# Peptides against a protein of PDB entry 6D0Y, part 127

Target 1, 225 residues: chain A of PDB entry 6D0Y
Amino acid sequence: ETEDHLESLICKVGEKSACSLESNLEGLAGVLEADLPNYKSKILRLLCTVARLLPEKLTIYTTLVGLLNARNYNFGGEFVEAMIRQLKESLKANNYNEAVYLVRFLSDLVNCHVIAAPSMVAMFENFVSVTQEEDVPQVRRDWYVYAFLSSLPWVGKELYEKKDAEMDRIFANTESYLKRRQKTHVPMLQVWTADKPHPQEEYLDCLWAQIQKLKKDRWQERHIL

## One batch from the design tools (peptide; made by RFdiffusion4, then SolubleMPNN)

Design b2_p21_5_s1 (from b2_p21_5, 9 letters changed)
Fold by OpenDDE base, seed 1:
Structure b2_p21_5_s1 (fold): chain B 225 residues (1-225), chain A 21 residues (1-21)
Amino acid sequence: as target 1 above (225 residues)
Amino acid sequence: MEELREKMLEEAEKEAEEKKE
């Protein structure tokens, strides 16, 4: 069935092939565009699924979505809406690992011209603003800061190039929060899990230091965060 | 990959603009 064929094509893109990755992505984008009139809903669901479940192919799928967005802007918008909905669902389900990955995916979509830089800045402003809200558990505040900081390796360069003043404000607010928050001395060796959404003090401080260094190095990555 | 991706996207956008004309 054509539906099964589309699933196979989408899932296997980026795997070893006789053709270049570039050629495969362009070809797949063309196939998907042609099938949108008949299979838009299915294609949308498939892309959302692989975007969520295959973190090792993040840049491949963001690129694919970027190509599709260029061909069909409305579809790109619908995809982003679906991803935002999925993010909200993940948060409601307390699946914080999936949620942070979705934020990273959305962040990389800025580089693919699917999401505008100002929109991503606004999202991060919203995240960091949670740190200023009353009656919000620190675990939730810490998570939003973590989600913001952990996404900057993918989008920090682009956002600072276009919205440096706004980003500096977000950084200042983040720094202020990190200095004043209650410290919990939990070892960094603990793995972040959905059932343990609270970042360790050492981890969050370490991440902050790493991001500051990355910023200082003009967002040139020297190591995997 | 970043540079390659940018080129691919620029080309795709250019083609899309040409198609709209």
Scores: peptide ipSAE 0.402, ipTM 0.884, DockQ to the pose 0.032
Fold by OpenDDE base, seed 3:
Structure b2_p21_5_s1 (fold): chain B 225 residues (1-225), chain A 21 residues (1-21)
Amino acid sequence: as target 1 above (225 residues)
Amino acid sequence: MEELREKMLEEAEKEAEEKKE
């Protein structure tokens, strides 16, 4: 079935081939574009699926979506809408791991000219604003901060270049939240009683420190986070 | 890959604009 063929093509892109990755992506974009009139819904679903399930190919699929968006702008918009819907569904289902991958994917779509920088800034503003809501459990607040911070390696450079003032505000709010949040010291993870008790910094504090360093280094990744 | 991606996207956008003329 043609549907199975499309699934195979989409899932296998970026794998070892006799052709360059560039050629494969361009070829696949052409195939998908040609099949959109008949299989748009299926293609949307497949792309959403691989975006969620294959995080190791994030940049490949964002590039593919970027190419498709260039060829068919309406499809690009529909894809983003589908991804946002999926993000909302993942959050409702408490599937935080899937949700964070979706946020990272959307973040990298800014670099692929699919999502405008101001729109991504607005999303992050919305995420960080959750930290100011009184009736939200800290676990959820922490996740939104995590989702924001963990996405910055992909999009922080672009957002600061275009929306530095807004980003600084988000950072200030994030810092304020991290200072006032309750730190759950899980004593059980202190199993590394090696000679120097490094105080186990809470994961968010560690991530914050890493992102601050990345920002200081002008978003040049010297170390893979 | 970033440079390659940017080049690919720029080319794709250019081709798309040419098709709209």
Scores: peptide ipSAE 0.406, ipTM 0.885, DockQ to the pose 0.032
Fold by OpenDDE base, seed 4:
Structure b2_p21_5_s1 (fold): chain B 225 residues (1-225), chain A 21 residues (1-21)
Amino acid sequence: as target 1 above (225 residues)
Amino acid sequence: MEELREKMLEEAEKEAEEKKE
């Protein structure tokens, strides 16, 4: 396959087709695996790009990466490393929207057996630990908490099933931070859909409440977050 | 999609393991 053709295949997966999505994903995984010897770097870049630019296809691409990881474990590791580098770059550039999406993507990779649950817990521990650093602006501390909380709809169930004690510690630290942080006027980033009306809250407090409810509901999504 | 994904991944992992043997 040519590089241009690979790009087309990767970008179009999940779109209307005569074949099932499953068949298309398996087929694409096979094509990409076959081309790794010649185009590994390009494929890595392409996957990182679509992972960043096509959030509507998050589960499609995490699944694809999961399939590739199963076929080539080393490639899966390299992909994760590339995504982590991209996350760091996004943070350096203050591109918080991209960064949070990357964290969410990585979170869903746990469900795809690409990232181990303990590794994701460690990442979240690192995120929440930033709240304890004095030399970090609150905007960054808030972002790390937001990134953690906003990723839990994708991975919270898995993490609590395997690492409940560690997760509870992270939650306790998060709660402590939320209580002591300075409140700022930030637009709502989350949508609360419930039978009961809820007062408008600060975005992190609102998200915290949503996640607490999600946790209580055993991570069964019933609301738009 | 989660159940379907899990099935796909399980099958892929199984096939990959079989190829390594």
Scores: peptide ipSAE 0.405, ipTM 0.885, DockQ to the pose 0.033
Fold by OpenDDE base, seed 5:
Structure b2_p21_5_s1 (fold): chain B 225 residues (1-225), chain A 21 residues (1-21)
Amino acid sequence: as target 1 above (225 residues)
Amino acid sequence: MEELREKMLEEAEKEAEEKKE
């Protein structure tokens, strides 16, 4: 496969095809595995790019990475490392929209056996711990809570099955923070953007309520959050 | 998708284990 061809294959997976999505993913995983010796760096970059730029295909690409990880564990690790670097870069650049999506992507990678549940719990512990830091602006504290809560639809079930005690502690800390935080009222039509990283009061409280309901329902979604 | 994904991953992991043997 040529470099340009790999780009096309990766970008177009999950689109209309004569074959099933399953067949396409298996096929692509095989192609990528075979080309790793020659194009590993390019494949890593491409996967990171589509994982960042194509949120509508989140589950497709997490599945693909899961398949690749099963075939080549080292590559899976390198991919996760690259994604973590990208997350850190996004946060440094105040690109909160990209950052939250990356957190969701990483969360779904737990379901794909790419990231271990304890590692994701540790990440969320780190996020929620920011709420306890005095020198951090509330806008940033709120974002970390938002990033945590908004990722739970993808990974909450798995994390509670394996790390219920730790998750309960995170939830307790989150609840405590939400009760004591300064309330910020913004127009309801405001969209979460990199320029406006502070979630509105109503949305964050609403999200908390939705996640609590989801937890109560054993992480079975009945509505779109 | 979830069930399908789990099946695919299980099969992939199984194949990987078989290749290591």
Scores: peptide ipSAE 0.402, ipTM 0.883, DockQ to the pose 0.033

Design b2_p21_5_s2 (from b2_p21_5, 12 letters changed)
Fold by OpenDDE base, seed 1:
Structure b2_p21_5_s2 (fold): chain B 225 residues (1-225), chain A 21 residues (1-21)
Amino acid sequence: as target 1 above (225 residues)
Amino acid sequence: MQKLMEEILEEAKKLAEEKKK
């Protein structure tokens, strides 16, 4: 495969074909693995790029990475490293929309056996622990809670299956924070921008309620949150 | 936060190494 052809294959995965998506992904993973000796850096960059820029294909690319990781765990690790670096850069640049998406992407990588469940639990513990820090603006605390809650539709089931006690603790801390935090009752209809990290007050309460319902329903999604 | 992310990566690497055995 040529470099240009690899780019095309990666970008077009998930499009209509005569074969199943799973079959196509397995095939692509095999092709990519075979070409890693020659194009590792390019493939890594391409995967990171499409993962970030094509959110509608989140599960497609997490699955692809999962399949590729199963073939080459070293590459999987490098990919995770790259995504974590990107998350750090997004936070540094105050691009909170990208940051929350990346957290969601990483969350789904748990389902694909690229990231261990305990590691993701630890990340969420750290997120929620921000609510207990002194001299931290509420906007920051709210964002980390939002990042946690908004990622649970993708990974909540897996985390509760493996770390229910720890997750219950995180939930308890989250609930306590939501009850005691100041509320301004900002309307939920406002669209967030990259430079607006503060979730709307009513949105967080609404999101919490939705997540509680989702949990009660054993993480069976009935609608898109 | 950054430290935790590095720890996550390290754990992922350990998992990968274990699977290679």
Scores: peptide ipSAE 0.040, ipTM 0.653, DockQ to the pose 0.019
Fold by OpenDDE base, seed 2:
Structure b2_p21_5_s2 (fold): chain B 225 residues (1-225), chain A 21 residues (1-21)
Amino acid sequence: as target 1 above (225 residues)
Amino acid sequence: MQKLMEEILEEAKKLAEEKKK
């Protein structure tokens, strides 16, 4: 019964309540912390599940994990490890939609002080380094660039505040790749996103332009990408 | 929203540190 109650609380967070979202998140973090000694595995599993299955609540659950991590650093670490494992599994299974979402989720965890900025920079460096891999399909290179660029709305501000030089390097490498790549893989990119590509420009080029504009605007979004 | 969440997290961190003492 207690487990079922926890599941209900986790799933319903962010819904209509007499209390503010802030209060609910803080309260839930406290409840979860108190129950970790008895239900750590269950709570971990539940959080991983809702994080993956409820993308509309991404920022809610990243914030919740952030609050919980502040209370229990070890659990926060275990959660991150689980999410990274899921990312690896998604990539192995060629589930690119799930994979890119998980990258975005991890990106937002940086804002929630769960993942350190240098660690995320390292991840993005690894992603962009795929563009330099030999004897691999361009679609692979394109996807990792897509995963990087499409995650920047969530973490670009934080990364440039803390690791501007490293980020500039990644951007330079990305720009270089985009200039030299073939632009005939738009249909393949559609597998990774539900959005329709711009009819007058290749999708990655469009995304690059949007990210450049976002960067110019100090990472303040005027409209959703 | 992001700014608000960061503020909440900072407060939570402070509280957590105080609790550890």
Scores: peptide ipSAE 0.023, ipTM 0.487, DockQ to the pose 0.033
Fold by OpenDDE base, seed 3:
Structure b2_p21_5_s2 (fold): chain B 225 residues (1-225), chain A 21 residues (1-21)
Amino acid sequence: as target 1 above (225 residues)
Amino acid sequence: MQKLMEEILEEAKKLAEEKKK
């Protein structure tokens, strides 16, 4: 495979084909594995790029990475590391829209057996722990809670199956924070941008209620993600 | 689709483990 051909294959996976999506993903994973000795760095960069820039294909690329990880565990690890670095950079740059998406992407990687459940729990613990810090703006605290809660539809079931006690603690801390935080009226039409990471107060409460219901329903949605 | 993908991943994982042995 040539470098250009690999790029094309990675970018076009999941598009209309005579073959099933499953078959295409398996095939691509095999091709990528075979070409890692020659094009590892480029493949890594390409996968990171499409993962970030094509959110509509989130589950496609998480699955692809999962398949590749099963074939080459080391490469899967390197991919995760790259994505974590990107998350950190996004947070540092106050690019909260990208950051929350990356958290969601990483969350789905747990389902694909790329990230261990305990690692994701630890990440969420770190997020929610911000709410307990002194001299931290509420806007930032709210965002971390939002990032946590908004990712649970993708990974909540797996995390509760593996780490129910730890998740319950995180939920308790989250609930406590939501009860004690200052509620201010925020215009409903606020656009979430990198410069405005603060979720709407009503939205955060609504999200919490939705997640509580989802949890009660054993993380079963009528509409499967 | 997610369920199907998970099944594929599990199968792939098993195959990979068998190859390592």
Scores: peptide ipSAE 0.025, ipTM 0.492, DockQ to the pose 0.032
Fold by OpenDDE base, seed 4:
Structure b2_p21_5_s2 (fold): chain B 225 residues (1-225), chain A 21 residues (1-21)
Amino acid sequence: as target 1 above (225 residues)
Amino acid sequence: MQKLMEEILEEAKKLAEEKKK
């Protein structure tokens, strides 16, 4: 395969086809695996790029990476490393929108057996530990809590199945922080859900409530967060 | 969709493990 062809294949995966998405992903994984010896760096870059730039295909690309990881563990590792590096860069650049998406992407990679549950738990522990940092803006603390909570729809079930005690500790710390933080209950930071009527709440409090319900429902989503 | 993808991944993992043996 040529580089251009590979790019096309990677970018177009998941589009309408005579074949199932699953079949296409398996096929593409096979093609990419075969070309890794010659185009590993290019494939890696392409996957990182599309993963970041095509959020609508998040589960497609996490699945693809999962398939590739199963075929080539080293590549999967390199991909994760690249994504984590990008996350760090995004954080350093204060690009929190990209950062939170990357956290969600990484979270879904746990479901795809690319990232181990303990590793993700450790990441979330690190995130929530930011709430204990001194002399930092609350917005920083809030963001890391947000990044954690907003990623749980993608990985909460898996993490609680494997690391329930650790997750409970993270939840406890999160709850404690949310109780003691300064709340900003202004319209721009309030969330309203039509499908589930509730009072207007500050975005983190609302998210917390939603996640608590999700947890109670054993991580079976009834609505899109 | 997610469940199906997970099933595929599990199958892929099994296949990979078999190849390593």
Scores: peptide ipSAE 0.025, ipTM 0.503, DockQ to the pose 0.031

Design b2_p21_5_s3 (from b2_p21_5, 10 letters changed)
Fold by OpenDDE base, seed 2:
Structure b2_p21_5_s3 (fold): chain B 225 residues (1-225), chain A 21 residues (1-21)
Amino acid sequence: as target 1 above (225 residues)
Amino acid sequence: MEELIKKIREEMEKLAKEKKE
């Protein structure tokens, strides 16, 4: 069945092949584009599924979506809408592991020209604005900051190239929050770097430091965060 | 990172349950 074939193609992309990954992705994009008239819904569902369930292939599928978006802009939009909907559902379900991953995925879609930089900035503004909410648990504020910061390795460069002023504002707000928030002292929320001896640090503070360094390095990733 | 996310998730779930009760 054609649907099964499509599923196989989508799931297996990035696996060992005689052709380059880029070539395979272009080929797959062409195949999917050709089949959109008949199987758009299925393709959309499949892409959403693999995007969510195969985090190890994040860049593969963001690239694929980027290629498809270039061929069929409407489909790209529908995909983003589906992913945003999934993000909302994840948040409602308190599935924060999936939610943060989806934010990262969406972040990388900016690099693939699927999501506009201003839209991503707006999302991050919304996230960081949670830190200003009153009468909410700090854990809520912390998560949104985490989601923001942990996604910057994928999109920070692009956002600062296009929306530097807005990003600086978000950073300032983030920094302000991190300074005033209550620190957690439980071991599981403290991190240290094995490569470089340093005192244990609260996770968000550590992440903040890492992101600041990344920013300083012009978003050239040297270490896996 | 994973532990943090886990903790956050657990706390948020707990809070959500408490709000429903």
Scores: peptide ipSAE 0.025, ipTM 0.429, DockQ to the pose 0.013
Fold by OpenDDE base, seed 1:
Structure b2_p21_5_s3 (fold): chain B 225 residues (1-225), chain A 21 residues (1-21)
Amino acid sequence: as target 1 above (225 residues)
Amino acid sequence: MEELIKKIREEMEKLAKEKKE
């Protein structure tokens, strides 16, 4: 297959077809595996690119990577390394929107058995540890907490099943931070347009409440977040 | 989406079992 053909296949996966999405993904994984000897670097770059630029297909591409990882474990590892490098670059460039998306993507890779649960727990521990750093702007602390909490809908169930004690510790630290942080009632952070009589709840407090409810509901989502 | 994720997990578990066999 030509390089252009591979690009087309990767970009178009998940589109309406006579076959099931699962069948198409399995088929594409087989094609990509077969072409790795000739186009490994190109395939890696393409997957990284579409993963970053097509957030609406997050679960499609995490699944695809999961299937590829099952066939070629080394490739899966290289992909994860590339995504982590991209995350670091995004953080250095202060591109926090891309960074949080990448964290969510990596989180879903745990469900696809590409990233081990302990590794993701370690990452979240590192994120929440930023709240304990001295002489750091609150906005930085808030962002890492946001990145952690906003990723839990994708991976919270798996992490609590395998690392409940460690997750409880992270939650306790998060709760402690949220209680002691300065709350800002900036309209931009208003998640809910509450009618005039309801005090505007701070964004992270709202998110925390949502995650607590999700946890109580055993991570079964009633509403698509 | 939840159903899709569930199906994918089931397929991956089957694949993992087949490799151990």
Scores: peptide ipSAE 0.010, ipTM 0.449, DockQ to the pose 0.028; fails the geometry check
Fold by OpenDDE base, seed 3:
Structure b2_p21_5_s3 (fold): chain B 225 residues (1-225), chain A 21 residues (1-21)
Amino acid sequence: as target 1 above (225 residues)
Amino acid sequence: MEELIKKIREEMEKLAKEKKE
């Protein structure tokens, strides 16, 4: 099918070229923009698909979406909405690996000026607020905290620059939860699997420590988490 | 990349023609 062929072509973006990646992305954005009047829905679907299927090209596709958003703001908004829908669907399907990746993708879209910092803060507030709900399984609470913390390397700097007070509140709530949650003795050797909705108990504490250090270092990454 | 962009554009044009038929 022609749609499958187009998907294949879009998947090849970012490969080695004589031109700079930025130049190539600008060119591609221009081509896609020109075709939006006729194939907006198709292009939207294709971009959502490749963004989800190729996590190794996260920054390439966030940049591409950023360029498209600058050219067509409405399309950028529709793309974000589609990705949020996918996030919700992933959560409903208990596909937590896909869900956390989507949160990271959305986080990086803040850097590309596609999503406003306040909107991302609101999302994280909603995530951390789950820890305060009654009769919510800890496994779900842990995942939302994990999704939040694991996304901060991509967006923490931007959010603290624009919404420091709100971020501090989120951090305080997170810290409080981590202190009061029940810790089970899960071996660190256990690997995250698609069937497990939450990280290891000790891993979450370790992640928190790493994020605290990152914050202290003004979000300048010295090592990859 | 330039060739890829060209191919994408050609495919989109083809689709446009097919849609009108």
Scores: peptide ipSAE 0.014, ipTM 0.382, DockQ to the pose 0.179
Fold by OpenDDE base, seed 5:
Structure b2_p21_5_s3 (fold): chain B 225 residues (1-225), chain A 21 residues (1-21)
Amino acid sequence: as target 1 above (225 residues)
Amino acid sequence: MEELIKKIREEMEKLAKEKKE
């Protein structure tokens, strides 16, 4: 009802042609920040909701949160905490599609200066460490590697600029795991457009090759799917 | 909440107008 109206406004941000996306986001962030004293909880909930339910607008909402965080750091922190809670809940519920999206969302928040690079590195370290766990299904190991690798298009550049040594260690561990894991033939998945399409390979091997190429190309990509 | 919505709309409209000029 009233919340639906506010949600609608937030959902439609950036869709109008009269102003640039950046201008619209700045305006919205300003209004939201000004009204946080009265509607903090509602705004927080709405932002979490739209961030989760509109994956096609990932960069729009990460940017919005970034702008809001710049105005109100405490709110930004609370937002991140809420998103992390949601990630944990998704994982517990075995909703891995939502979980991987949330990881990508959090990854892009690093670019928006909402999450510190070291924190994201720590998260990825935790993800890749799952590959070393005993008595867990390979599918679990594979998923965490997938979540890590598939998020790098959004944050790899930033992380390597600030934490190259740590990232190299994570990459080494990932590579080691990929070499020893059992191969499963799954259709090729491309996260972005590349000049030369990779041959059809096992999905994680294919993704690994794509990420390595992206890294070699200094994290420059034409299109993110 | 209604007041917040109103403010958001007004701000967006203001920005839109400014960009057209």
Scores: peptide ipSAE 0.009, ipTM 0.379, DockQ to the pose 0.078

